# Designs tried in a protein design run: peptides against a protein of PDB entry 3JWR. Part 11

Target 1, 323 residues: chain A of PDB entry 3JWR
Amino acid sequence: TRELQSLAAAVVPSAQTLKITDFSFSDFELSDLETALCTIRMFTDLNLVQNFQMKHEVLCRWILSVKKNYRKNVAYHNWRHAFNTAQCMFAALKAGKIQNKLTDLEILALLIAALSHDLDHRGVNNSYIQRSEHPLAQLYCHSIMEHHHFDQCLMILNSPGNQILSGLSIEEYKTTLKIIKQAILATDLALYIKRRGEFFELIRKNQFNLEDPHQKELFLAMLMTACDLSAITKPWPIQQRIAELVATEFFDQGDRERKELNIEPTDLMNREKKNKIPSMQVGFIDAICLQLYEALTHVSEDCFPLLDGCRKNRQKWQALAEQ
Target 2, 298 residues: chain A of PDB entry 3JWR as posed
Amino acid sequence: TRELQSLAAAVVPSAQTLKITDFSFSDFELSDLETALCTIRMFTDLNLVQNFQMKHEVLCRWILSVKKNYRKNVAYHNWRHAFNTAQCMFAALKAGKIQNKLTDLEILALLIAALSHDLDHRGVNNSYIQRSEHPLAQLYCHSIMEHHHFDQCLMILNSPGNQILSGLSIEEYKTTLKIIKQAILATDLALYIKRRGEFFELIRKNQFNLEDPHQKELFLAMLMTACDLSAITKPWPIQQRIAELVATEFWEQGDQVGFIDFVCTQLYEALTHVSEDCFPLLDGCRKNRQKWQALAEQ

## One batch from the design tools (peptide)

Design b1_p10_1 (made by RFdiffusion4)
Fold by OpenDDE base, seed 5:
Structure b1_p10_1 (fold): chain B 323 residues (1-323), chain A 10 residues (1-10)
Amino acid sequence: as target 1 above (323 residues)
Amino acid sequence: DFEAPFDAPF
């Protein structure tokens, strides 16, 4: 209640003041209140508040509810990750000029999805959830966590005083929820790996067309992944700090895998293999990131800072791997 | 050969 009152009464700074249009953005110096103010600015500057008649107090409550439903004891997959994903989405839409390629409903859905995509994340991956026989693994066979994240998102959107979508028509609401679900599910990297080849081939053949509904859906999925992975594009000091958070969470999982499951963790999650991080990061960039940001830059050249950042960080990681 | 992780390292 006090947090809501403080947020709702606060003057929301401009996007320029908040630097939320910058691909180089960092949240490290921001308070929780400032992250919420940034989020309000994203909704406002994307015209979502006006176009969908959002009440300011309801939006504030919703943001705080989303933030509250991220776990505080998770090193990386927390509110700050979701906030940074949403900020990258905002920057891609504004500075990357993708906004003009999408409908207002698609933009609304993507922003909600970015903020919500990891709700109640437990600091362990889908493989751990499956192997630990967690109750969630009985509900969903694939994309277990992403299904859970969407369920949490839906729960919040339907909670009293959090109904930011109440100004939508029934058809707009259904469309928005469909896109949110697809966008959250698209953050499963396993799905990205399965689908990316189609996207890259469309780009390579110069056959990519956002007027095609299937290609639009595919693009939204790729854009979600690009924003979710956007830490890899950040200026080196930011990238390195985020990599430490990720490594912390992964090592915590690896420690649990040893203790709870009696298994040897993979090198990525093995604390004893910390010296392999630089080479693993190079491999990750080459296998997952580069082609995605190349393709995104082909769709909109103004997204080049993401690709450039990724390339620069590859060089930094490679230099560390050679030491 | 680098195998992509099941989950993202970022």
Scores: peptide ipSAE 0.093, ipTM 0.818, DockQ to the pose 0.195; fails the geometry check
Fold by OpenDDE base, seed 2:
Structure b1_p10_1 (fold): chain B 323 residues (1-323), chain A 10 residues (1-10)
Amino acid sequence: as target 1 above (323 residues)
Amino acid sequence: DFEAPFDAPF
């Protein structure tokens, strides 16, 4: 395609020029081409292209294939969300110095997972998919969409000309796919809620050890969630804009719940309760986000900007909730 | 009491 030719021939700017090491990064001003260039830079600067002998054209095609398999009619869970998740992962690995704590296969898997974690997202949650009796709900009992996202990820990775993992040994390939699957499934917030207590307790007791395979797996899951939720850490103008996109998608679901399922939506998905967004955001930050970024900062102090951003946004949301 | 949303608002 012309898009592939343009991408493959383009000079890829430095990570510094692209600002992709910044926790404060925004994609709002970037074209789709620039987001793809940023993605190439992430793979390159993490040494993934060199270490796994990726062909440039194959990587370019893969990125464009991933981007193409996000829906354009979904307000939030689209390519830009996946790209921002991957950028946060890159920033956490580089600026947050987590790269030094992980293997190259783990880094490869996390970056692929971050870009792929919401593939073919439909703008509705697992509860809606289940209640609507969607065919996917017959295939999977739990984490319905995350299983679908992984299936889409696997389909793309196996598609002709998209095989960015072709330079791996059979064992490396199996390991990478295992980690990708675990990382994508970990983005189910219900699984995060179930598992986070173990992580926080290990941190609290100063017993956290990345040399333990189980604790490593747990950390990768927590890191994925931290990147997936990273919009909550962004500078306030970016945070507000993303919150509008999320609210749009959630209200669209709520409208569908009324129309298609004949149910009253939850406050979060109820367009009529838009005025409750600030207080709900405070509650979300307190219940889900703060402890995660605190724990992540304990693993690597250089991740503090995520925690600081989350705290600052809590104050902003609280001030709006008091009006 | 805030019930944590099943899906994240971000």
Scores: peptide ipSAE 0.091, ipTM 0.818, DockQ to the pose 0.176
Fold by OpenDDE base, seed 1:
Structure b1_p10_1 (fold): chain B 323 residues (1-323), chain A 10 residues (1-10)
Amino acid sequence: as target 1 above (323 residues)
Amino acid sequence: DFEAPFDAPF
């Protein structure tokens, strides 16, 4: 395609020029081509292109295929969300110095997972999929959408000319796919809520050890969630704008719940309760976000900007909730 | 007591 030719021939700017190592990064000013260039830079600067012998054209095609399999009519869970999740992963690995704590296969898997974790997202949650009796709800009992996202990820990775993992051994390939699956499934907030207590307790007791395979898996899951929720850590103007996109998508679901399912939506998905957003954001930060970024900062102090951003946005939302 | 919604606002 013309898009592939343009991407493959383009000079890829440095990570410094693209500001993709910054936790404060915003994609709002970037074209789709620039987001693809940023993605190439992430793979290159993590040494993934070199270590796994990726062909440049294959990587370009894969990125464009991933981008194409996000829906344009979804307000938040689109390519830009996946791209921002991957950028936060890149920043956590580089600026947050987590790269030195992980294997190249784990890094490869996390970056692929971050870009792929919401593939073909429909702008509705697992509860809606289940209640609407969607065909996907017949295939999966739990983490319905996350299973679908992984299936889409696997389909793209196996598509002709998109095989970015072709340089891996059979064992490396199997390991990578296992980690990708676990990482995508970890973005189900229900699984986060279920597992986070174990992680926080290990940190609290100073018993956290990345050399333990179970604790490594747990950490990768927590890191995925930290990147997925990273909009809450952004500078206030960015965070507020993303919150508007999320609210738009949730209100669209709530409107569908009323119309299609005859269900009264929750406050979060109720367009008439827009005035509750600030207080709900404070509650979300306190219940879900703060402990995660505190624990992540304990694993690597260089991740502190995520925690600091989250704390600052809590204050901003609290001030709006008091108006 | 804020019951965290099953859905993340982000």
Scores: peptide ipSAE 0.097, ipTM 0.819, DockQ to the pose 0.189
Fold by OpenDDE base, seed 3:
Structure b1_p10_1 (fold): chain B 323 residues (1-323), chain A 10 residues (1-10)
Amino acid sequence: as target 1 above (323 residues)
Amino acid sequence: DFEAPFDAPF
């Protein structure tokens, strides 16, 4: 395609020029081509292209295939969300110095998972999929969408000309796919809530050890969630704009719940309760986000900008909730 | 099924 030719021939700017190591990064001014160039830079600067012998054209095709399999009519859970999740992962690995704590296969898996974690997202949550008796709800009992996202990820990875993992041994390939699956499934907040207590207790007791395989798996899950939710950490103007995209998608679901299921939506999905957004954001930060970024900062102090951003946005949302 | 009481607002 013309898009592939343009991407494959383009000079890829440095990570410094692209500012992709910054936790404060925003994609709002970037074209789709520039987001793809940023993605190439992430793979290159994490040594993944060299270590796994990725062909440049294959990587370019894979990135464009991933981007193509996000829906353009979904307000938030689109390519830009996946790209921002991957950028936060890259920043956490580089600026947050988590790269030195992980294997190259774990890093490869996390970056692929971050870009792929919401593939073919439909702008509705698992509860809607279940209640609407959607065909996907017959295939999977739990984490319905996350299983679908992984299936889409696997389909792309196996598609002709998209096989970025062709340089791996059979054992490396199996290990990578296992980690990708676990990382995508970990983006289900229900699973995060189930597992976070173990992670926080290990941190609190100063017993956290990344040399333990179970604790490593737990950490990778927490890191995925931290990157997925990273919009909450962004500078206030960015945070506010992303919150409007999320609210748009949630209100669209709530409108469908009323029309298609004849149910009253939750406050979060209810367009008529837009005035509750600030207080709901404070509640979300307190219930889900703060402890996660605190724990992540204990694993690596260089991740502090995520925690600081989350705290600052809590204050901003609280001030709006008091008006 | 524990519905996450907070759908991720992000």
Scores: peptide ipSAE 0.095, ipTM 0.810, DockQ to the pose 0.305; fails the geometry check

Design b1_p10_1_s1 (made by RFdiffusion4, then SolubleMPNN; from b1_p10_1, 6 letters changed)
Fold by OpenDDE base, seed 3:
Structure b1_p10_1_s1 (fold): chain B 323 residues (1-323), chain A 10 residues (1-10)
Amino acid sequence: as target 1 above (323 residues)
Amino acid sequence: MYVEPFEPPF
């Protein structure tokens, strides 16, 4: 395609020029081509292209295929969300110095998972999928959308001309797919809530050890969630704008819940309750985000900008909730 | 701001 030719022929700027190592990064001013160039830079600077013998054209095609399989009519859970999740992963690996704690296969899997974790997202949560008796709810009992996202990821990875993993051995391929699946499933906040207590307790007791395979898997799950939620850490103008996109998508679901299911939406999905957004954001930060970024900062102190950003945004949302 | 089924609104 013309898009593939343009991407494959383009000079890829440095990570410094693209500012993709910054935790404060914003994609708002970037074209779709620039987001794809940033993605190529992430794979290159993590040594994934060299270590796994990726063909440049195949990587370009894969990135464009992933981007194409996000819906354009979804306000938040689109390509830009996946791209920002992957950028936060890249920043955590590089600036946060987590790269030195992980294997190349784990890094490969996390970057693919971050880009793929919301593939074909429909702008509705697992509760809506279940309550609407959607065909996906017949295939999976739990984490319905996250299983679908993984299936879409696997479909793309196996598609002709998109096989970025063709340089891996059979065992490396199996290991990578296992980690990708676990990482995508970990973006279900229900699973995060279930597992986070173990992680926080290991940190609190100073018993956390990345050489333990179970604790490594737990850490990769927590790191995925930390990147997925990273909008809450962004500079206030960026955070506020992203919160508007999330609210738009949730209100669209709430409107559908009323119309299609005859259900009164929760306050978070109720357009009439938009005045509660500031207080709900404070509640979200306190219940979900703060402890995660605190724990991540204990694993690597260079991740502190995520915690600091989250704390600053809590203060901003609290000030709005008091008005 | 995150809404999960069966979870407190965040």
Scores: peptide ipSAE 0.049, ipTM 0.828, DockQ to the pose 0.154
Fold by OpenDDE base, seed 2:
Structure b1_p10_1_s1 (fold): chain B 323 residues (1-323), chain A 10 residues (1-10)
Amino acid sequence: as target 1 above (323 residues)
Amino acid sequence: MYVEPFEPPF
């Protein structure tokens, strides 16, 4: 395609030029082509292209295929969300010094997972999918969308000309797919809530050890969630704008819940409760985000900008909630 | 809810 040709022929700017190592990064001013160039740079600077012998054209095609399989009519859970999740992963690996704590296969899997974790997202949560008796709800009992996202990821990875994993051994391939699946499934906040207590307790007790395979898996799950939620850490103007996109998508779900399911939406999904957004954001930060970024910062102090950003945004939301 | 088909990769 013309898009593929343009991407494959383009000079890929440095990570410094693209600012993709910055935790404060914003994609708002970037074209779709520039987001794809950023993604190529992430793979390159993580040594994934070299170590796994990725063909440049295949990587370009894969990135465009992933981007294409995000819906344009979804306000938040779109390509830009996935791209920002991957950028946060890249920043955490590079600037946050987590790269040195992980294997190349784990890094490969995390980056693929971050880009793929919301593939074909419909702008509705698992609860809506279940209550609407959607066909996906018959396939999966829990983490319905995350299983679907992984299935979409696998379909793309196995598609002709998109096989970025073709340079891997059979064992490396199996390992990578296992980690991708675990990482995508870990983006279900319901699973995060179930597992985070173990992680926080290991950190609190100074018993956290990445040499333990179970603790490694737990850490990868927590890191995925930290990147997925990373919008909450962004500079205030960016955070506020992203929160508006999230609210838009949630209100669209709530409107559908009323019309299609005859259910009064929760305050989070209720357009008429938009005045509660600041207080709900404070509650979300306190209940979900702060402890995660605190724990991540204990694993790597260089991740502090995520925690600091989250704290600053809590203050901003609190000030709005008091108005 | 209608399931939109998978968009074939490039």
Scores: peptide ipSAE 0.032, ipTM 0.694, DockQ to the pose 0.034
Fold by OpenDDE base, seed 5:
Structure b1_p10_1_s1 (fold): chain B 323 residues (1-323), chain A 10 residues (1-10)
Amino acid sequence: as target 1 above (323 residues)
Amino acid sequence: MYVEPFEPPF
C-alpha cells in the first residue's frame, strides 16, 4: 500500500527528537505516520530489531496492521491509547531504567502486548459484553475482551508479511507468546485488583525479587497496568483531555445500556452525572493508581515522574470536586 | 498489504 511504502521509506527520527523517552509525552500533535515512526524507534532503541532479526518492511507492515485493527469510531480505546501505553512502556524501560531488570524476550513481549492489548476494542467494557449476551461472552467467561485482544494479536503476528517474530527460535517464540498473553490479560482491571495485593505486600516487606519467576510475572502484569493507566500521570492539560475521551466513551456505553439493555448506567457511565467526574477521578486515583505508582517507584526510583504526575492530577481533580 | 480488520465468524 502507499501507506506502507511511505512508512518503510521514511527516515525514523531519534527518540530524543520524538520525545518518546519522556513520561510527559503527548501524541495529540502527531500524525498516524509519526506514531508509526515512534513505534519503529521504540523497537530499534530497545535493540529488538537487531536481536530478533526483524526485517524493516515486516515491522512496518505489522505496525500498520496493528494500527488498522483498532476501531476509529471508539473515543478512547483506539490506536492512540495503545500507542500511548507502548510509549509509557518505552519510557519506563529507558528513563525508568526497567530495561536493565528484564530480558530481551520480556521487553519484546511487553512492547508487542502494549501495542496490541486493546485490538478491536468496541468501546464497551466486559460487563457490557456479558450483559448484552455478545458472541464473545460465549467464548470466554472472564477477561472477555482481553482474550479477544490476544486472539487479534496472534492473528496479526501469524499473518503473511507481518511475522515480526520469524527470527525467533521455537522456544523463544513460545516464551514470547506466553508473556504477550499474560501481559494482555493483565490489563483487565479485575485481575489487577485481585493480584496487586501480593505485589504491594512483597514491596512493603522488602521481599520483592525479580529473580523469582512468579514475582517476575507479577511485576510484568503490574508494569502493563501502570502503562495502561498512565494517562492519569500526564501533565494536567493532557490528563484532562484524555479524561474527556474516557468520559465520552463511558457515556456512549451508558447511553447504549439505557437503550439496548434497558438499565440505568453507573455514575461513571451516566451522562447526567458529568458533574461527578472530578470526585470519581479522585476516587479512581486513590483506589487504583496511587499504590501502583508508589510500588513501581520502589522497584525503580527513576519511575518517580509517574507517581508525581498522579499526585499532581489528584490535587487538580480534588480542587475541581470542591467547586 | 497489511492485515485488514476482520469480524470473527460468530
Scores: peptide ipSAE 0.017, ipTM 0.652, DockQ to the pose 0.029
Fold by OpenDDE base, seed 1:
Order: C-alpha cells, then structure tokens, then sequence
Structure b1_p10_1_s1 (fold): chain B 323 residues (1-323), chain A 10 residues (1-10)
C-alpha cells in the first residue's frame, strides 16, 4: 500500500527527537505516520530489530496492521491509547532503567503486548459484553475483551507479511507468546485488583526478587497495568484531555446501556453525572494508581516521574472536586 | 454485596 511504502522509505528520527523516552510525552501533535515512526524507533532502540532479525518491511507492515485493527470510532480505546501505552513501556524500560532487569524476550513481549492490548476494542467494557449477551461472552468467562485482544494479536502476528517473530526459535516463540498473553490479560483491572496485593507485600517486606519466575510474571503484569494507566501520570493538560476522551467513551456506553439494555448506568458512565468526574478521578487515583506507581518506583527509582505525575494530578482533580 | 467491578476511568 502507499502507506506501507511511505513508512518503509521514511527516515526514522532519533528517540531524543521524537521525545519517546520522556514520561511527559504527548502524541496529540503527531500524525498517524509519526506514531508509526515512533513505534519503529522503540523496536530499534530496544535492540529488538537486531536481536530477533526483524525485516524492516515486515515490522512496518505489522505496525500498520496493528494500527488498522483499532477502531476509529472509539473515543479512547483506539490506536492512540495503545501507542501511548507502548511509549510509556519504552520510557519505563529506557529512562526508568527497567530494560536492565528483563530479558530481550520479555521486552519484546511487553512491547508487542502494549501495542496490541486493546485490539478491536469496541468502546465497551467486559460488563457490557456480558450483559448484552455478546458472542464473545460465550467464548470467555473472564477477561472477555482481553482474550479477544490477544486473539486479534495472534491473528496479526500470523498474517502473511506481518510475521515479526519469524526470527525466533520455537522455544523463544512459545515463551514470547506466553508472556504476550499474560501481559494482555493483565490489563484487565479485575485481575490487577486480585494480584496487586501480592506484589505490594513483596515490596513492603523487601522480599521482591526478579530471579523468581512467579515474581517476574507478577512484575510484568504490574508493569503492563502501570503503562496502561499512565495517562493519569501525564502533565495536567494532557491528563485532562485524556480524561475527556475516557469520559466520552464511558458516556457512550452508558447511553447504550439505557437504550439497548434498559439499564441505568453507573455514575462513571452516566452523562448526567459529569460533575462527579473530578471526585471519581481522585477515588481512582487513591484506589488503583498511587500504590502501583509507589511500588514501581521501589523496583526502579528512575520511574519516580510516573509517581510524581500521579500525585500532581490527584491534587488537580481534588481542587476541581472542591469547586 | 455485589462489589460492582471497579470500572476504571481510564
């Protein structure tokens, strides 16, 4: 395609030029082509292209295929969300120095997972999928959308000309797919809530050990969630704008719940309750975000900008909730 | 008590 030719022929700017190592990064000014160039840079600077012998055209096609399999009519859970999740992963690996704690296969899997974790997202949560008796709810009992996202990820990875993992051994391929699956499934906040207590207790007791395979898996899950939620850490103007996109998508779900399911939406998804957004954001930060970024900062102090950003945004949301 | 799954605002 013309898009593939343009991407494959383009000079890829440095990570410094693209600012993709910055925790404060914003994609708002970037074209779709520039987001694809940033993604190539992430794979290159993590040594994934070299270590796994990725063909440039295959990587370009894969990135464009991933981007194409995000829905354009979804306000938040689109390519830009996945791209920002992957950018936060890249920043955590590079600037946060987490790269030195992980294997190349774990890094490969996390980057693929971050880009793929919301593939074909429909702008509705697992609760809506269950209550609407959607065909996906018959396939999966738990983490319905995350299983679907993983299936879409596998479909793309196995598609002709998109096989970025073709340079791996059979065992490396199996290991990578296992980690991708675990990482995508970890973006279900219901699973995060179930598992986070173990991680926080290991950190609190100073018993956290990345050489333990179970603790490694737990850490990768927590790191995925930290990147997925990273909008909450961004500079206030970026955070506020992303919160508007999330609210738009949630209100669209709530409107569908009323119309299609005859259900009164929760305050979070109720357009008439938009005045509660600031207080709900404070509650979300306190219940979900703060302890995660605190624990991540204990694993790597260079991740402190995520925690600092989260704390600053809590203060901003609290000030709006008091108005 | 059905804890409504905490739907994250993000």
Amino acid sequence: as target 1 above (323 residues)
Amino acid sequence: MYVEPFEPPF
Scores: peptide ipSAE 0.042, ipTM 0.797, DockQ to the pose 0.260

